# Peptides against a protein of PDB entry 6J07: the designs that were tried, part 42

Target 1, 107 residues: chain A of PDB entry 6J07
Amino acid sequence: GQRGWFCGSVSQDLRQFWVAEGGTISDPRAADFLFSCDASHPDTLRIYQSLDYIEDNATVFHAYYLSAVANAKIKNSVALGHFILPPACLQKEIRRKIGSFIWEQDQ

## One batch from the design tools (peptide; aimed at target 1 A31 D32 F33 P87)

Design b2_p30_7 (made by RFdiffusion4)
Pose (drawn by RFdiffusion4):
Structure b2_p30_7 (pose): chain A 107 residues (1-107), chain P 30 residues (1-30)
Amino acid sequence: as target 1 above (107 residues)
Amino acid sequence: DELEREYKEELLEEGKVTGRFLGSATAVTW
């Protein structure tokens, strides 16, 4: 049983794959998986500013997780953690902090 | 993680947090 919803800014291909394969597939408002290909001004904001996100009851994953699984053998591998989709306001700093050299570490 | 915690605190201070989105659902989290 895997219930999942997709923001408006998600390729129909990814939605189709979700429907085709996985646990028992359903796509309600709340669901169990929260997928998006955007974090700027799409329906996804409704997750970031929910109490569930604040209380660690919601994590948004990039919908390309489904693309990675579709290009994997079946469902194995492809760990979720690689597809955590943080709020866009954070992304600029997340990339710099990760990409910076050890002699920099600016903060 | 630290940036995310600071962002969540900011949303609470600015009063921009809404009701529960998931209701009775249990979402996959990290």

Design b2_p30_7_s1 (made by RFdiffusion4, then SolubleMPNN; from b2_p30_7, 12 letters changed)
Fold by OpenDDE base, seed 4:
Structure b2_p30_7_s1 (fold): chain B 107 residues (1-107), chain A 30 residues (1-30)
Amino acid sequence: as target 1 above (107 residues)
Amino acid sequence: DELLKEYKEKLIKEGKVGPSFTGDAKAVTV
């Protein structure tokens, strides 16, 4: 499936890119991919608070992945797993142990 | 922190997953 849910924090440009690449936009329940640009956005928080996420059956990805794909000279050089967006409360320690997130490095 | 450990492992493991607009990445494993 190519169904994606988008937090309100994600720009229309990235959503349009998703659709242009063959994706569709759906609600979180039907989505195959969950995208957000802000772990603290109410839309994303609702995902983190959902049973699926609490039970570790869901993953939120930073929508910057789509931008990275769009800008990549070789598209397959962008690893989706590098764009896992964890809850805000975990980011500081994760950043300490793993390093700054990719979506933060070019800023 | 077990939750942190899980996320760390998840980031490392799933970081090897290439770009894809297909499949079910909603699940913890993609």
Scores: peptide ipSAE 0.229, ipTM 0.698, DockQ to the pose 0.117
OpenDDE base, seeds 1, 2, 3, 5: peptide ipSAE 0.055, 0.181, 0.188, 0.057; ipTM 0.620, 0.666, 0.666, 0.625; seed 2 fails the geometry check

Design b2_p30_7_s2 (made by RFdiffusion4, then SolubleMPNN; from b2_p30_7, 13 letters changed)
Fold by OpenDDE base, seed 2:
Structure b2_p30_7_s2 (fold): chain B 107 residues (1-107), chain A 30 residues (1-30)
Amino acid sequence: as target 1 above (107 residues)
Amino acid sequence: SELLEEYKKKLVEEGKVGPRFTGDAKTVTV
C-alpha cells in the first residue's frame, strides 16, 4: 500500500505531493512508509524509540525522496533505498565510514 | 553496534529497506 506517516519536519507541499500521487496519510502504526526531514525531531525520535523500530519492523525515510521524485525527468529513476534516515546518534559514524547522505549532497 | 551494521548494510545495498516496504523493486516512485 501507499500509507504514509509524516514527521512535523516535513513540509505540507511534500505531503500534498504524496496524496496527489495516490498516497494516503496515516498514523505511524498503520503507515507503510515513515517520512521525516529531521532525525532529531521529537516526532521522529518517538519512532526510533518505539518497539516496532527497535525490533527492526520499521524504516524511516528522508522526505527529500519525494522532492527527488517530483523533480525527476525519468519515471522510476529514484531509489527509495538511498533515503533511509538513521537515528542521529549513528549519522556521524555512517558519514565517516560510508559517505555523505544523498539528501545532503543535493542540498 | 548491531543497529549500525544493519544501517550500513541497508545504505550500501541499493533499494534495501525494512519490513514495512512491500515492493520488490530497487527503484520506487510514489
Scores: peptide ipSAE 0.331, ipTM 0.749, DockQ to the pose 0.087
OpenDDE base, seeds 1, 3, 4, 5: peptide ipSAE 0.308, 0.264, 0.214, 0.267; ipTM 0.738, 0.695, 0.657, 0.711; seed 5 fails the geometry check

Design b2_p30_7_s3 (made by RFdiffusion4, then SolubleMPNN; from b2_p30_7, 12 letters changed)
Fold by OpenDDE base, seed 1:
Structure b2_p30_7_s3 (fold): chain B 107 residues (1-107), chain A 30 residues (1-30)
Amino acid sequence: as target 1 above (107 residues)
Amino acid sequence: DELLKEYKEELVKKGLVGPRFTGDAKAVTV
């Protein structure tokens, strides 16, 4: 199983899905994947401000990825790379260049 | 997608994407 950390902004349902699929939940230092639904949540901000993140040793993904996987007819059609959750300070420029994030489009 | 690639590369250059991410990753089977 893969190790995941979850921001407090992530629902219990998504956490349960992760575990049901064989994942485990760990602290952010040990986690293989960091999931959040809110770049401005204090938990996520702590990640962005950590040395691991600043030194390019961590990535935060939007937890909607798990929802997309759960609902996908073909699970491997959901690309994790589309769910990188950047700090809030970068999101406006990204939207200008690329458009709204996947998790925003599917709402 | 070129724009997505640019987005990811810029994040890497800024130290926002680390080794716990595989840029070409699809759905993860946990």
Scores: peptide ipSAE 0.165, ipTM 0.658, DockQ to the pose 0.091
OpenDDE base, seeds 2, 3, 4, 5: peptide ipSAE 0.123, 0.125, 0.164, 0.233; ipTM 0.636, 0.638, 0.656, 0.684; seeds 2, 5 fail the geometry check

Design b2_p30_7_s4 (made by RFdiffusion4, then SolubleMPNN; from b2_p30_7, 11 letters changed)
Fold by OpenDDE base, seed 2:
Structure b2_p30_7_s4 (fold): chain B 107 residues (1-107), chain A 30 residues (1-30)
Amino acid sequence: as target 1 above (107 residues)
Amino acid sequence: DELLKEYKEKLVKQGKVGGRLLGDAKAVTV
């Protein structure tokens, strides 16, 4: 089983989808996956400030990944790596060099 | 920009692993 933590910015529908697909919901410390829809949300900021994140032991993903999976014809066709949610302070420069994030393209 | 460089390296490393980097890579089931 996979344990997920959800920022308060994530809708209940996406949380329910996670559970429906076999996931469980846990606190950030126990979670295998961390989902957020807002890099500036206080919940997410606490993750970025944590030792686990600073030491590269944690990754925050944009919860839009779950929406993409739900809407995909083939669930495994959605690449989780495209949904890594960086801190807000880095997003501008990333967009400049790489382009808009995938969740921004589809919304 | 060292901050950007470090994050890019993190993306490369974590993009394939996902979630927490504790031990072996975990399979994504969702």
Scores: peptide ipSAE 0.073, ipTM 0.608, DockQ to the pose 0.114
OpenDDE base, seeds 1, 3, 4, 5: peptide ipSAE 0.029, 0.054, 0.045, 0.044; ipTM 0.591, 0.599, 0.609, 0.595; seed 5 fails the geometry check

Design b2_p30_8 (made by RFdiffusion4)
Pose (drawn by RFdiffusion4):
Structure b2_p30_8 (pose): chain A 107 residues (1-107), chain P 30 residues (1-30)
Amino acid sequence: as target 1 above (107 residues)
Amino acid sequence: EEEYEELLAQADASLNLHVPKAEEIKALAE
């Protein structure tokens, strides 16, 4: 049983794969998986500003997680944590902090 | 950080999703 919803900015291909394969597939408003290919000004904001996100009851994953699984053997491997999709207002700093050298670590 | 705090300050209960498997999915992500 895997319920999941997709923001408007998600390739139909990824939705089709979600429908095709997985646990029992359904796609309601709340669901169990929260997928998006965007975090700027799409329906995804409705997640980031929900009380569930604030209370650690919602994590948005990049929908390309489904693309990675489709290109894996079946469903094995492809850990979710690699596809955490944070708010766009954070992304600029997240990338810099990760990509910086050890002699920099600016903060 | 300020922009993130402003984003969180606009939180609304009407947007709640009540995800029942949230803890399981968070454990898998970790």

Design b2_p30_8_s1 (made by RFdiffusion4, then SolubleMPNN; from b2_p30_8, 14 letters changed)
Fold by OpenDDE base, seed 4:
Structure b2_p30_8_s1 (fold): chain B 107 residues (1-107), chain A 30 residues (1-30)
Amino acid sequence: as target 1 above (107 residues)
Amino acid sequence: SEEYEQLLSKTKAELNLNIPNAQKIKELAK
């Protein structure tokens, strides 16, 4: 599916790009993909607190993925898995393990 | 908390990482 939910932290431009690429926008429960630019945004926090997320039935991705896809000559060259956005409380340790997130390197 | 451990487990699985548990993370954050 191509249903996406967007945190309020995501720009309208990225939302429009999603739709232009054939995606639709839905509520979090119906969405196949959840996008956010801020793990601390109230919208995203509600996702992390949801049963779907806690039960490992949902994943939040950083919306910078869409920007990376838009800028790539080959869209499939951008790996979605590199854009998993974990809760803020876990990010420090993750950075110690794998380094800075991709969206932090390019800004 | 139980919820924190669940989130940690989920994140480790998704990122294929070996991240310490909540208590260890708190200690490292000091």
Scores: peptide ipSAE 0.028, ipTM 0.532, DockQ to the pose 0.045
OpenDDE base, seeds 1, 2, 3, 5: peptide ipSAE 0.037, 0.028, 0.026, 0.027; ipTM 0.543, 0.527, 0.544, 0.527; seeds 1, 5 fail the geometry check

Design b2_p30_8_s2 (made by RFdiffusion4, then SolubleMPNN; from b2_p30_8, 17 letters changed)
Fold by OpenDDE base, seed 4:
Structure b2_p30_8_s2 (fold): chain B 107 residues (1-107), chain A 30 residues (1-30)
Amino acid sequence: as target 1 above (107 residues)
Amino acid sequence: SEAYEELLSKAKEELRLNIPNAKKVRELAK
């Protein structure tokens, strides 16, 4: 499905783009995709603290993915996996392995 | 959609590959 949850840190423009592309907006428990622009936002922190996330049954993505898709010539050319947004305490380890995050390069 | 499910599956796998013992690490950091 295309059920998405959005942190309060995500702009309405990106939410509207999601819906325009056929997505729906739901609560985080029902959502297939969790989007955030701020790993330290209270909404996102609540996700990180949830059992679903701790048990590796949930993933948070940086909402900049949607901007990248909107600007891409081919939508599928943008890899969702490149936009994983982990808790702040894990970001250094990820950067060590895969380099700087894409949203950090484009912003 | 099927395309989204495939992307999500790949993304979750990449997360596990990039963070060894991710579950345990998150639990300890909690």
Scores: peptide ipSAE 0.042, ipTM 0.557, DockQ to the pose 0.038
OpenDDE base, seeds 1, 2, 3, 5: peptide ipSAE 0.034, 0.037, 0.023, 0.035; ipTM 0.538, 0.547, 0.519, 0.538

Design b2_p30_8_s3 (made by RFdiffusion4, then SolubleMPNN; from b2_p30_8, 13 letters changed)
Fold by OpenDDE base, seed 3:
Structure b2_p30_8_s3 (fold): chain B 107 residues (1-107), chain A 30 residues (1-30)
Amino acid sequence: as target 1 above (107 residues)
Amino acid sequence: LEELEELLSKAKESLRLNIPNAAEIRKLAE
């Protein structure tokens, strides 16, 4: 399905785009996709602390993915996997190993 | 993304280890 949860850090425009593309908005536990623009936002922190996340049953994606899709010539050309948003405490190490995050490159 | 997955696994493990019974406590809070 296309059920999405959105952190308060995500703009209304991106939420509206999600809905316009056929998605629905739900609570984190019911959502298929979790979107955030800030790993340090309280909403996102709650996700990282949840059992679903700790047990690897949930993944947080940076909402910039939606912006990338909206602006892409071919929507399927944007890889969701490149938009995984890890906890803030890991981001520096991740950048060292796999490079800067894609949303940081375009912003 | 394999390396990223490994890092995430380590992070999640740390969350479990740093707070005894963290998963159980969080389950009750959810």
Scores: peptide ipSAE 0.135, ipTM 0.633, DockQ to the pose 0.055
OpenDDE base, seeds 1, 2, 4, 5: peptide ipSAE 0.035, 0.108, 0.026, 0.027; ipTM 0.570, 0.610, 0.544, 0.561

Design b2_p30_8_s4 (made by RFdiffusion4, then SolubleMPNN; from b2_p30_8, 14 letters changed)
Fold by OpenDDE base, seed 2:
Structure b2_p30_8_s4 (fold): chain B 107 residues (1-107), chain A 30 residues (1-30)
Amino acid sequence: as target 1 above (107 residues)
Amino acid sequence: LEEFKELLSKTKAELNLNIEKAKEVRALAE
């Protein structure tokens, strides 16, 4: 399926795009994809603090992925893996290893 | 995707103290 959860930090436009592309919106427990634009948003923090996330059974993606897909000439050219949004406490170390996040580069 | 997820998992392990703190917060919320 294509069930997605959205942090309150995600714009309605991106949510609508998800639905327009055939996705549905659900609670985080039922969602296949978790989207957020802010690792520090309370909604996202609750995900990071959940047992499912701690045990690596959940992944949060930056919702900018959807914007990138919407704007891409070839939709499948956008790699979802580049949009993993880690907790704030992990971001510095990850940047050290792989560089700046793609959503930061476009800002 | 898998490479990035693996990196994330490894990073979590390296920052175990932060993970443990998160568990404590979760426990308090239950």
Scores: peptide ipSAE 0.025, ipTM 0.560, DockQ to the pose 0.045
OpenDDE base, seeds 1, 3, 4, 5: peptide ipSAE 0.022, 0.022, 0.023, 0.022; ipTM 0.473, 0.483, 0.453, 0.438

